# Ledger of designs, part 52: peptides against a protein of PDB entry 1BH9

Target 1, 89 residues: chain A of PDB entry 1BH9
Amino acid sequence: FSEEQLNRYEMYRRSAFPKAAIKRLIQSITGTSVSQNVVIAMSGISKVFVGEVVEEALDVCEKWGEMPPLQPKHMREAVRRLKSKGQIP

## One batch from the design tools (peptide; made by RFdiffusion4, then SolubleMPNN)

Design b2_p13_4_s4 (from b2_p13_4, 5 letters changed)
Fold by OpenDDE base, seed 2:
Structure b2_p13_4_s4 (fold): chain B 89 residues (1-89), chain A 13 residues (1-13)
Amino acid sequence: as target 1 above (89 residues)
Amino acid sequence: SEMLEAVFQAILE
């Protein structure tokens, strides 16, 4: 890891989705109340997913010969590539 | 991804 990568990782690691917000979001989608365990699990999965997308987007940015910060075009391309790799549906 | 693997490991801690 480069120093920059480590710094990004540390910032990512310290970040968290607010539990209450995640709970409300899930409930709005499912139409029913969800348990705390569901919120915890979904929060973790979501965090990992965001990390994967961001990492792929950084790779896209680099491959395009561009420098951070990431732009929407990088994120869109990242999603396309992850779908192509079968890593996301 | 090495970074992603590290993230997974951190989550499992």
Scores: peptide ipSAE 0.026, ipTM 0.564, DockQ to the pose 0.041
Fold by OpenDDE base, seed 5:
Structure b2_p13_4_s4 (fold): chain B 89 residues (1-89), chain A 13 residues (1-13)
Amino acid sequence: as target 1 above (89 residues)
Amino acid sequence: SEMLEAVFQAILE
């Protein structure tokens, strides 16, 4: 791995979604209250999901012969590719 | 965030 990859991983590792925001979002969808464990689980899943999308977007950026930072077009293409691969619904 | 909006929109497609 490169130093840049390590730095990205460390930033990713330290990142987190605010619990209150996640809770509100889930409840807006379900229409009912959710437990703290559900919030924790969903936060973790969401973090992994974001990580996978970003990783795919970085791959897209590289394959297009472009340099960071990532742009919306990379994110859109990443999602399309992940859907095509069946990695996301 | 423009990037976040792009992700959300892409997911909803």
Scores: peptide ipSAE 0.027, ipTM 0.593, DockQ to the pose 0.095
Fold by OpenDDE base, seed 3:
Structure b2_p13_4_s4 (fold): chain B 89 residues (1-89), chain A 13 residues (1-13)
Amino acid sequence: as target 1 above (89 residues)
Amino acid sequence: SEMLEAVFQAILE
C-alpha cells in the first residue's frame, strides 16, 4: 500500500454504519426481527460496497487530475464506471 | 483491490 492508500484504509476500517439503523432497515425489508450477527454481516457487506464506490471515485478524481475532497461528480462517475465493469448492478 | 480485500478480512475477524 502507498501511504495514501494506507491512510484511507485506516479511516475506512474505523468507519461503520450505525447498527440500530441497519437493523431497522433489514427488519423493514424482512418483516421480522434479525439477529445481531445478521446485522454485523449486512453491515460488513454494505461497508465493502461503499468502499468499492469510494475507491473508484478516488481513482476518478486522480485520473481527472483533481484533488480531494471527493465531489458528487466523482461519485456519479464512479458508479457509472463500476456499472460498465459489471462490478455493481 | 488488495486494500478492499484487507478490509473485508478485517470485517470477518
Scores: peptide ipSAE 0.028, ipTM 0.595, DockQ to the pose 0.045
Fold by OpenDDE base, seed 4:
Structure b2_p13_4_s4 (fold): chain B 89 residues (1-89), chain A 13 residues (1-13)
Amino acid sequence: as target 1 above (89 residues)
Amino acid sequence: SEMLEAVFQAILE
């Protein structure tokens, strides 16, 4: 890893969705209370998903000859490419 | 991706 990549990685791994917010969101969808483990699992899955999209977006940005910060167009293209690759639904 | 693999590892630990 480059120093920049390492720094981003460290920032990413330390970031987290607020548990209360995730719990509330899940419960609003399911209509029932959820356990702490469900919240943890969903938070982790969500974090991984975001990370994957961001990585693809950075690749898009680079391939377009542009520099960070990422813009909505990069994110949209990233999602499109990931779908095309069958990596996300 | 090496980066992605590292992220996955961090999530699992």
Scores: peptide ipSAE 0.027, ipTM 0.579, DockQ to the pose 0.043

Design b2_p13_5_s1 (from b2_p13_5, 5 letters changed)
Fold by OpenDDE base, seed 3:
Structure b2_p13_5_s1 (fold): chain B 89 residues (1-89), chain A 13 residues (1-13)
Amino acid sequence: as target 1 above (89 residues)
Amino acid sequence: DMLQAVFDAILAS
């Protein structure tokens, strides 16, 4: 791994969604209260999802011959590609 | 559609 990759991983590893915010968000969608386990599980999956999108976006950026930082167009294309590959719904 | 299945399973628990 390069130093840049390690730095990104460190930032990713140390990042986290606030439990209270995630709980409120889920409850706003479901209309009912959710358990702590649901919040924990959803938070974990959300973090993995964000990581996968960012990795795909970095790949898009590179394949387009561009350099970071990522732009909205890279993120949009990443989501499109992940959907086309069936990796996300 | 695996991700959707996971979301549904989590929300159903």
Scores: peptide ipSAE 0.037, ipTM 0.644, DockQ to the pose 0.077
Fold by OpenDDE base, seed 2:
Structure b2_p13_5_s1 (fold): chain B 89 residues (1-89), chain A 13 residues (1-13)
Amino acid sequence: as target 1 above (89 residues)
Amino acid sequence: DMLQAVFDAILAS
């Protein structure tokens, strides 16, 4: 891995969703209270999801011959590609 | 639709 890739990975690892915010978000969707374990599990999956989208977006950026930082168009294309690949619904 | 299945499974627990 390049130094740039390593730096991105380190920042990714250090990032986290606030538990309180995730709990409120889930409860707003489900209409009922959720346990701490549900919040932890959902937070983890969400982080993985974000990581996969960003990774795909970086690939899109590179394949389009463009330079960082990522732009909204890269993120939108990443989502389309992941859907096409069946990686996300 | 694997992610949705996982989310549903977690929320159903």
Scores: peptide ipSAE 0.038, ipTM 0.657, DockQ to the pose 0.076
Fold by OpenDDE base, seed 1:
Structure b2_p13_5_s1 (fold): chain B 89 residues (1-89), chain A 13 residues (1-13)
Amino acid sequence: as target 1 above (89 residues)
Amino acid sequence: DMLQAVFDAILAS
């Protein structure tokens, strides 16, 4: 892996949705309280989801012969491609 | 890949 890839990995690894915010969001949808384990699980799943989108966007950026940082057009194209592949709904 | 490594790290936490 390149230094750039490692740097992105570290930033991704360090990033996380605040537990309180995720808990509030889930509870606003379910209408009931949720356990800490549910919050942890949903936080992890959400992080992986975001990671998949960003990874695809980076691939789009590269295939278009462009350099980071990612732009909205890369993110939009990434979502379209992932939907086309059936990787996201 | 990097994504799999992150996933494994999440599961290990």
Scores: peptide ipSAE 0.026, ipTM 0.573, DockQ to the pose 0.043
Fold by OpenDDE base, seed 5:
Structure b2_p13_5_s1 (fold): chain B 89 residues (1-89), chain A 13 residues (1-13)
Amino acid sequence: as target 1 above (89 residues)
Amino acid sequence: DMLQAVFDAILAS
């Protein structure tokens, strides 16, 4: 891995969604209270999802011959590609 | 898809 890749990984590893916010969001959707384990699981999946989108966006950026930082157009294209591949809903 | 299935399973627990 390059130093840049390592740095991005460290930033990703250290990032996290606030539990209270995730709990409120889930409850607003489900209409019922959720357990701490549900919040933890959903937070983890959400982080993995974001990571996968970002990785795809980085690939898009590179394939387009562009340099970081990522722009909204990279994220939009990443989502489109992941949907077409059936990797996200 | 897999992601939706996981979401549904977690929320159903």
Scores: peptide ipSAE 0.041, ipTM 0.666, DockQ to the pose 0.077

Design b2_p13_5_s2 (from b2_p13_5, 5 letters changed)
Fold by OpenDDE base, seed 3:
Structure b2_p13_5_s2 (fold): chain B 89 residues (1-89), chain A 13 residues (1-13)
Amino acid sequence: as target 1 above (89 residues)
Amino acid sequence: KMLEAVFNAILAS
């Protein structure tokens, strides 16, 4: 990995969704209380999802001949491409 | 592959 990739990974690794916020969000959708394990699972899935979108967006940015920081157009295109590849629903 | 490793680590925890 390049130094830039390692730096991004470190920032990613140190980031986390607050458990209470995730729990409240899930419960607002399901209409009922959820277990701690569900919160942990959903938090992990969400973090991976965000990471995949960001990496795809960085790839889009580079392929378009542009430089960071990422813009909304890169994120939108990343999601479209990931859906097209079947990597996200 | 890094994200896959993270995902697996989360599931294994």
Scores: peptide ipSAE 0.027, ipTM 0.590, DockQ to the pose 0.044
Fold by OpenDDE base, seed 1:
Formats: sequence, C-alpha cells, structure tokens
Structure b2_p13_5_s2 (fold): chain B 89 residues (1-89), chain A 13 residues (1-13)
Amino acid sequence: as target 1 above (89 residues)
Amino acid sequence: KMLEAVFNAILAS
C-alpha cells in the first residue's frame, strides 16, 4: 500500500461510533435494553459497512478521473454500484 | 474488496 492508503487505513481504524449513541439507536429499534457485547458487535458491523461505501466511492472518484476529497456525487454513485452488486440492500 | 472480506468474516463468526 502507498503512504496515502496507509494513512487512510489508520484514520479508518481509529474511528468509531460513540457506544452510547449506538446503544440508544439499537434500543429504539428493539424496544429493549441490549448488552455491551451487542453494542460492540453492531458498532463493528456498522463501521465495516461505512468503510465499504467509502472504499467504493474512492474507486468511483478514480474511475471518473477525479481527485479526492470525495463529494456527494461519489457517495451516491458508490451506493448505487454496491446495490447493483448485491453487497448492500 | 478487503472490507467485504472482513464483513463476511464477522457474519460467519
């Protein structure tokens, strides 16, 4: 990986959703309290999901012959492509 | 591609 790719990876690796926010969101959907382990698991899955969208958006940006930073149009196209690939609903 | 593998690994665990 290039230095730029490594830097992006480190920023991604260090990022995280606030546990309290995730817990509240899950509980608002389930209607019941959830364990700490469930919050951790859901946080991880959510992080990977966001990562996949961003990764696809970067690919879109490159394929369109454009340079970062990502713009809303890249994110929209990324979601469209991921849906067509069956990677997201 | 890499993230997809991670996602699948998490779901399979």
Scores: peptide ipSAE 0.028, ipTM 0.582, DockQ to the pose 0.050
Fold by OpenDDE base, seed 2:
Structure b2_p13_5_s2 (fold): chain B 89 residues (1-89), chain A 13 residues (1-13)
Amino acid sequence: as target 1 above (89 residues)
Amino acid sequence: KMLEAVFNAILAS
């Protein structure tokens, strides 16, 4: 890992979704209340998902011969690529 | 499909 990659990883590792926001979001979709453990589990999965998308977007940016910061076009392309690879639905 | 499966598994518990 480069110093820049390590720094990005540390920022990612320290980031977290607010539990209350995740709980409200899940409940708005499911129509039922969810337990704290469900919120924790879903928060973890969401964080992993975001990390994978960002990593793919950085790869897209590099492959296109462009430099950070990431732009919406990189994120959209990353999602398309992950879908084509079967990594996301 | 994988994330969707995990999502459903969590909600089913």
Scores: peptide ipSAE 0.032, ipTM 0.621, DockQ to the pose 0.075
Fold by OpenDDE base, seed 4:
Structure b2_p13_5_s2 (fold): chain B 89 residues (1-89), chain A 13 residues (1-13)
Amino acid sequence: as target 1 above (89 residues)
Amino acid sequence: KMLEAVFNAILAS
């Protein structure tokens, strides 16, 4: 792994969704209160999903010969590619 | 729709 990859991973690792915000978001959808474990599980899976999309977007950016920061076009293309690869529905 | 699928899976558990 390169230093850049390690730095990105470290930033990713340290990032987190605010627990209270996630709880409120879920509850706004379900209409009822949710357990702490549900919030933790949803937060974790959401973080993994975001990480996968961002990683693909960075690859798109690089393959297009462009430099960060990521732009909406990179994110849109990343989603398209992940769908075509069957990595996301 | 991945997050939606995950969300539903968690709630169904």
Scores: peptide ipSAE 0.033, ipTM 0.627, DockQ to the pose 0.131

Design b2_p13_5_s3 (from b2_p13_5, 5 letters changed)
Fold by OpenDDE base, seed 4:
Structure b2_p13_5_s3 (fold): chain B 89 residues (1-89), chain A 13 residues (1-13)
Amino acid sequence: as target 1 above (89 residues)
Amino acid sequence: DMLEAVFNAILAS
């Protein structure tokens, strides 16, 4: 892998959703309190999802002969492609 | 893809 890929990975690895914010968000949806483990699980799943979408979006951007930064159109196309591939629901 | 594999594994479990 390239140094650029490594850098992106490190940024991704270090990124995280604030637990308190996630907890509040979940609770606003469920209408009840949630455990710490639920917050951790949802945070992890969300992070993986974001990473996957961004990776696909970067691929879309490249395939379209464009360069970063990513635009909404790349993100939308990424989601469509991931759904088509059955990689996301 | 690693992220893809992880995501699918999580959803499958």
Scores: peptide ipSAE 0.028, ipTM 0.585, DockQ to the pose 0.053
Fold by OpenDDE base, seed 1:
Structure b2_p13_5_s3 (fold): chain B 89 residues (1-89), chain A 13 residues (1-13)
Amino acid sequence: as target 1 above (89 residues)
Amino acid sequence: DMLEAVFNAILAS
């Protein structure tokens, strides 16, 4: 791994959605209160999901012969590709 | 539709 890759990984590893915000969002969807463990689990899954989208976007950027930072067009294309592959709904 | 399945599985636990 390059230093750049390591830096991105560390930023990703340290990042997290605020628990309170995730709890509110889940409760707004379910219509009922949820446990802290559910919030933790959903937060983790959400983080992985975002990571997969960003990873695909980086691949798009590279395949287009462009350099970081990622732009909205990379993110949009990444989502399209992931949907096409059946990796996201 | 794996994300929806995972979401439901977590809430059901």
Scores: peptide ipSAE 0.038, ipTM 0.646, DockQ to the pose 0.072
Fold by OpenDDE base, seed 2:
Structure b2_p13_5_s3 (fold): chain B 89 residues (1-89), chain A 13 residues (1-13)
Amino acid sequence: as target 1 above (89 residues)
Amino acid sequence: DMLEAVFNAILAS
């Protein structure tokens, strides 16, 4: 890995969703209260999901011959590609 | 549909 890749990975590892916000979001969708363990599990899955989307977006940016930072068009294309690959619904 | 399946599995536990 390049130094840039390592730096991105470190920043990714240090990032986290606020538990309270995740709890509220889940409850707004499910219509019922959720346990702390559910919040932890969903937070982890969400972090992995974000990481995969960002990784795909970086690949899109590179394949389009463009330079960072990522733009919304890269993120949108990443989602389309991940759906096409069956990586996300 | 994988994320939805995982989500439902967690909530069903």
Scores: peptide ipSAE 0.038, ipTM 0.648, DockQ to the pose 0.073
Fold by OpenDDE base, seed 3:
Structure b2_p13_5_s3 (fold): chain B 89 residues (1-89), chain A 13 residues (1-13)
Amino acid sequence: as target 1 above (89 residues)
Amino acid sequence: DMLEAVFNAILAS
């Protein structure tokens, strides 16, 4: 890993979704209470999902011959590509 | 939508 990659990974690793916020978000969608295990699972999956999208977006940025920081267009294209490849629904 | 699919799977389990 390059120093830049390591720095990004460390920032990613240290980031986390607040449990209370995730719980509120899920409950706003379901209209009912959810267990702590559901919150933990959704938090973890969400972090992985964000990581995958960012990785794809960085790849898009590079393939377009552009340099970071990422822009909304990179994120949108990343999602489209992940969907087309069947990596996300 | 990945999150929606996972969300539904978890709640359905």
Scores: peptide ipSAE 0.034, ipTM 0.621, DockQ to the pose 0.130

Design b2_p13_5_s4 (from b2_p13_5, 7 letters changed)
Fold by OpenDDE base, seed 2:
Structure b2_p13_5_s4 (fold): chain B 89 residues (1-89), chain A 13 residues (1-13)
Amino acid sequence: as target 1 above (89 residues)
Amino acid sequence: DMLQAVINAILAS
């Protein structure tokens, strides 16, 4: 791992979704209340998902011969590629 | 779709 990758990982690791916000979001979708365990699980999955998208976006940025920071176009392309690969719905 | 299946399984718990 490069120092840059390590730094990104550290920032990623320290980041987190607010539980209350996640709970409200899930409940707005499901129409019913959810347990803390569900919130924790969904928060974890969401964090992993964001990480995977960012990782793909970084790959896109590199493959396009561009330099950081990531731009919306990289994120959009990342999502498209992940869908194409079947890694996300 | 594995991700959706996992999400559904968790929400169904």
Scores: peptide ipSAE 0.042, ipTM 0.643, DockQ to the pose 0.072
Fold by OpenDDE base, seed 3:
Parts: sequence; C-alpha cells; structure tokens
Structure b2_p13_5_s4 (fold): chain B 89 residues (1-89), chain A 13 residues (1-13)
Amino acid sequence: as target 1 above (89 residues)
Amino acid sequence: DMLQAVINAILAS
C-alpha cells in the first residue's frame, strides 16, 4: 500500500471514540442507561463502520476521477453503494 | 434505524 494509505491507517488506528460521549449518545436513543460492555461493543462497531464508509468514499472519489479531500457527496454516494451491496441496512 | 437495530442486537445478547 502507498504511504498515504499507511498514514491514513495509522491515524485510523490511533483514533477512538470517547466512552462518555458514546454512552450519552446511546442513552439518548434508547432512553435508558447502558452497561460499559454495551458502550465498548458499540464503540468498536462504530469505528469499523466509519472505516468502511470512508474506504468506500475514497473508492467513489477515485472512480469519479476526483482527488482528495473527500466531500459530502462522496460520503453520501458511499452510503448508497454500501446499501445497494447489502453491506449496511 | 440501523443504529437502533445494532443497539437492540447488543442489548439482546
């Protein structure tokens, strides 16, 4: 892989969702308190999901013959494609 | 809807 890909991967690996923020977000949706394990699981799933969407968006950007940085249109198209592929509901 | 579905799956496990 390219140096750019390596740099992105390193940034991705070093990134993390604050547990308190994730807990608050989940509770705002469920209306009830959630356990630490739920927060950990959701954090992991969310990070993977973000990674997959960004990867798809980068592919969209390239296929459209455009250069980074990613724009909202790439992200929206990425989500559409992932849905059509059945990778996300 | 996806987020709620994932949350429900986690809570049900």
Scores: peptide ipSAE 0.041, ipTM 0.636, DockQ to the pose 0.128
Fold by OpenDDE base, seed 4:
Structure b2_p13_5_s4 (fold): chain B 89 residues (1-89), chain A 13 residues (1-13)
Amino acid sequence: as target 1 above (89 residues)
Amino acid sequence: DMLQAVINAILAS
């Protein structure tokens, strides 16, 4: 692991979705209130998902001979590749 | 897909 990779991981670890926002989003979909544990679980799953996409996007960026910060084109290609690999729907 | 399955399970709670 490079120092840059470590720094990115630390930023990732420290990042979090606001609980209130996640709760509102889930409730807008389900049409009913959800428990705090559901919010926590969904927040965790969402963070893992974002992490997987960003990891793939960074790989795309590198393979294209480019440097961070990530651009929308990297994110789009990452999603395509993850779908192709069957890692996301 | 496992991710979607997990999400569905959580939302079904």
Scores: peptide ipSAE 0.042, ipTM 0.644, DockQ to the pose 0.080
Fold by OpenDDE base, seed 1:
Structure b2_p13_5_s4 (fold): chain B 89 residues (1-89), chain A 13 residues (1-13)
Amino acid sequence: as target 1 above (89 residues)
Amino acid sequence: DMLQAVINAILAS
């Protein structure tokens, strides 16, 4: 990894969704309260999902011969490609 | 739909 890649990874690793917000979101869907463990698990899955989208977007950006930062067009194309690969419903 | 499926899977485990 380059220094830039390492820095991005570190920022990604340290990032987290607010537990309270995730809890509220889950509860709005289930209609009942959920445990902290469920919130932690869902937060982790969500983080991985976001990471996969961003990774694909970076690949799109590179393949288009462009440089970061990512733009909305990269994100949209990334989602399309992930759907095509069956990685996103 | 996907989110609900994931939530259900976690809650069922």
Scores: peptide ipSAE 0.041, ipTM 0.638, DockQ to the pose 0.120

Design b2_p13_6_s1 (from b2_p13_6, 6 letters changed)
Fold by OpenDDE base, seed 1:
Structure b2_p13_6_s1 (fold): chain B 89 residues (1-89), chain A 13 residues (1-13)
Amino acid sequence: as target 1 above (89 residues)
Amino acid sequence: SMLEALFNAILAS
């Protein structure tokens, strides 16, 4: 892998949604308090989701013959493709 | 979808 790819991977690996924010968001939806384990699980799944979208967007960018950084048009197309493939709702 | 099922399963726990 290139240094750029490794850098992106490390940034992704170290990134995380703030637990307090995720907890508040879930509780606002459910109307009840949730355990720390639920917050951790939801945070993990959310991170995977974001990762899949970004990965698809990078693929779109490459297929269009363009170079990073990603632009809104890449993200929009990525979401469309993932929905079409049934990989996201 | 699988993702939706996972979210629902986690929230149900």
Scores: peptide ipSAE 0.042, ipTM 0.671, DockQ to the pose 0.078
Fold by OpenDDE base, seed 2:
Structure b2_p13_6_s1 (fold): chain B 89 residues (1-89), chain A 13 residues (1-13)
Amino acid sequence: as target 1 above (89 residues)
Amino acid sequence: SMLEALFNAILAS
């Protein structure tokens, strides 16, 4: 791993979604209140998901012969590729 | 997908 990759990993590890925001989002989708444990679990899944998408987007950027920072087109392509691989719905 | 399955499992608990 390069220093840049390590730095990105450290920033990723230190990041977290606001609990209140996650709770509101879930409740907006389900239409019902959710427990603290559900919020914690979904927060973890969400973080993993974001990590996977960003990793794929970085790969897309590199394969297209482009340099950071990531652009919306990289993120959109990453999602398409992950869906194609069956890694996300 | 696996992610969808996890999502459903968590919400069903």
Scores: peptide ipSAE 0.038, ipTM 0.663, DockQ to the pose 0.075
Fold by OpenDDE base, seed 3:
Structure b2_p13_6_s1 (fold): chain B 89 residues (1-89), chain A 13 residues (1-13)
Amino acid sequence: as target 1 above (89 residues)
Amino acid sequence: SMLEALFNAILAS
């Protein structure tokens, strides 16, 4: 891995969604209370999802011959590509 | 999709 890749991984690894925020978000959608296990599971899968989108967006940015920071257009294209690849619904 | 199935399974638990 390059130093840049390592730095990105370390930042990603050290980041986390606050449990309270995730719980509130889920409950706002479901309309009912959720268990701690649901919050933990959703937090984990959400982090993986965000990581995959960002990784794809970085690839889009590079393939378009552009430099960071990422822009909304990179994120939108990343989501489109991941959907076309069947990696996300 | 797998992701959708996972989300649904988690929310249903």
Scores: peptide ipSAE 0.038, ipTM 0.666, DockQ to the pose 0.078
Fold by OpenDDE base, seed 4:
Structure b2_p13_6_s1 (fold): chain B 89 residues (1-89), chain A 13 residues (1-13)
Amino acid sequence: as target 1 above (89 residues)
Amino acid sequence: SMLEALFNAILAS
């Protein structure tokens, strides 16, 4: 791994969704209150999902011979590729 | 993938 890859991972690792925001979002969908463990679990799953999409987008960016930061076109292509691989619905 | 590799490396360390 390069220093850039490690640095990106460190930024990803340090990032987190605000618990209050996640809780509000889930509750707006379910219509009922949710436990703290549900918020933690959903936050983790969401972070992993975002990480997978971003990783694919970075791969797209590199394969297209471009440099970060990522642009919307990289994200769109990443989603298309992940869908074709059956990794996301 | 990069994330999976890093995750495994962390678990192994």
Scores: peptide ipSAE 0.028, ipTM 0.541, DockQ to the pose 0.031

Design b2_p13_6_s2 (from b2_p13_6, 7 letters changed)
Fold by OpenDDE base, seed 3:
Order: sequence, then structure tokens, then C-alpha cells
Structure b2_p13_6_s2 (fold): chain B 89 residues (1-89), chain A 13 residues (1-13)
Amino acid sequence: as target 1 above (89 residues)
Amino acid sequence: DMLKALFDAILNA
């Protein structure tokens, strides 16, 4: 666990989606109002999802012999690999 | 598709 990894983890740990923005986003998709509990739950699992994708993308970047910052190609490949592994739908 | 199922369960609660 390098210093850089620790810093990324700390930033990730302290980050959060704005409730109002998530509420609006969900409502735009569902076409109806959602409860506070739905917003909290969706925010939590979305954070985990984003974290897993970013972690995989960093692994892709390293395996390709490239250096940060992450590029769209790393993110796209990460999603493909996670789907292939059955870790995301 | 566990995440999909979870998303749907939460959104339909």
C-alpha cells in the first residue's frame, strides 16, 4: 500500500455524490419521485461501482505499460473486463 | 447481473 494508493483511498473514502443531484438523476430516469432512502442506497452502491471500475482501469493502464492519468480507453476496457469476469452486469 | 437486480430492487422499493 503505497503513499499514492493511500492518498487515493482517502480521497475515495471522503468523496460522496450530492444527494440533490442523485435524486434528480434517478427521477429523470424513473419518471417519478423517489424516497430519501432510495437516494442513499443508490448513492452508496454507485460509489462502490465507480470505485471498482476505476480500480480495474488502473490495472488495465498498468498492464498496458502506460502511466496515469486514466484515459477513456482504460475505462472502456475496464468495463469490458469486469463484464467478462461477471463482476458487473 | 446481481448489480442490475440490486438496482432494480432499490428503485422499485
Scores: peptide ipSAE 0.053, ipTM 0.691, DockQ to the pose 0.080
Fold by OpenDDE base, seed 2:
Structure b2_p13_6_s2 (fold): chain B 89 residues (1-89), chain A 13 residues (1-13)
Amino acid sequence: as target 1 above (89 residues)
Amino acid sequence: DMLKALFDAILNA
């Protein structure tokens, strides 16, 4: 990893979704109460998902010959590429 | 579509 990659990883590692907010969000979608374990599991997979999208977006930005910070167009293209690769539904 | 399946499995557990 480059120094920049390590720095991004550290910032990513330190980030977290608030449990209460995630619980409310899930319950608003499912229409039913969810357990703490479900919140933990969903929070974890969501963080991984966000990380993968951001990483792909950074790759897009670089391949387009552009410099950070990421822009909405990078995020949109990242999602398209991940779908094309079968990495996300 | 594996992620969606995983999400559904977790939410329905």
Scores: peptide ipSAE 0.055, ipTM 0.688, DockQ to the pose 0.078
Fold by OpenDDE base, seed 1:
Structure b2_p13_6_s2 (fold): chain B 89 residues (1-89), chain A 13 residues (1-13)
Amino acid sequence: as target 1 above (89 residues)
Amino acid sequence: DMLKALFDAILNA
């Protein structure tokens, strides 16, 4: 893959959701306390989810004959496509 | 609906 792809991957790999924020969010939904391992697992899958949306958005941008950076219209179309494919709820 | 199933599995673990 290109240097640009590698750079994006490295930035993505190094990024992380704040544990405290994720814990609070999960607990607000479940109504009960959650363990550190649950926070780690949910943080991980959430990161994968965001990554998949961004990847699809980049594909949309390319298919429309446009260049990065991504714009809201790319993100909206990406979500629609992923939903239609059954890849996201 | 795999992501939802995965989220539910993790939250209920």
Scores: peptide ipSAE 0.058, ipTM 0.690, DockQ to the pose 0.078
Fold by OpenDDE base, seed 4:
Structure b2_p13_6_s2 (fold): chain B 89 residues (1-89), chain A 13 residues (1-13)
Amino acid sequence: as target 1 above (89 residues)
Amino acid sequence: DMLKALFDAILNA
């Protein structure tokens, strides 16, 4: 545990996708209106997904002996690892 | 494919 980790967690916890933007995005894909519950659910799972990818990327960064901020190479490697682990499609 | 399945389920709910 570190205060830095706590700070990152707090930032993550407080982060949220703007509902209006998510609604517009979903509707642009589906071509139809979506309910508020769908927006909430999609926002939530998207946040979890982003969190998992970022967490993996931070692990990659650390294992490579590098320091934040995250770079595209960390994100690409994170996705590769998560796919190989079967954690993402 | 768990996330994809979940996304699809939510979008189709």
Scores: peptide ipSAE 0.056, ipTM 0.691, DockQ to the pose 0.081

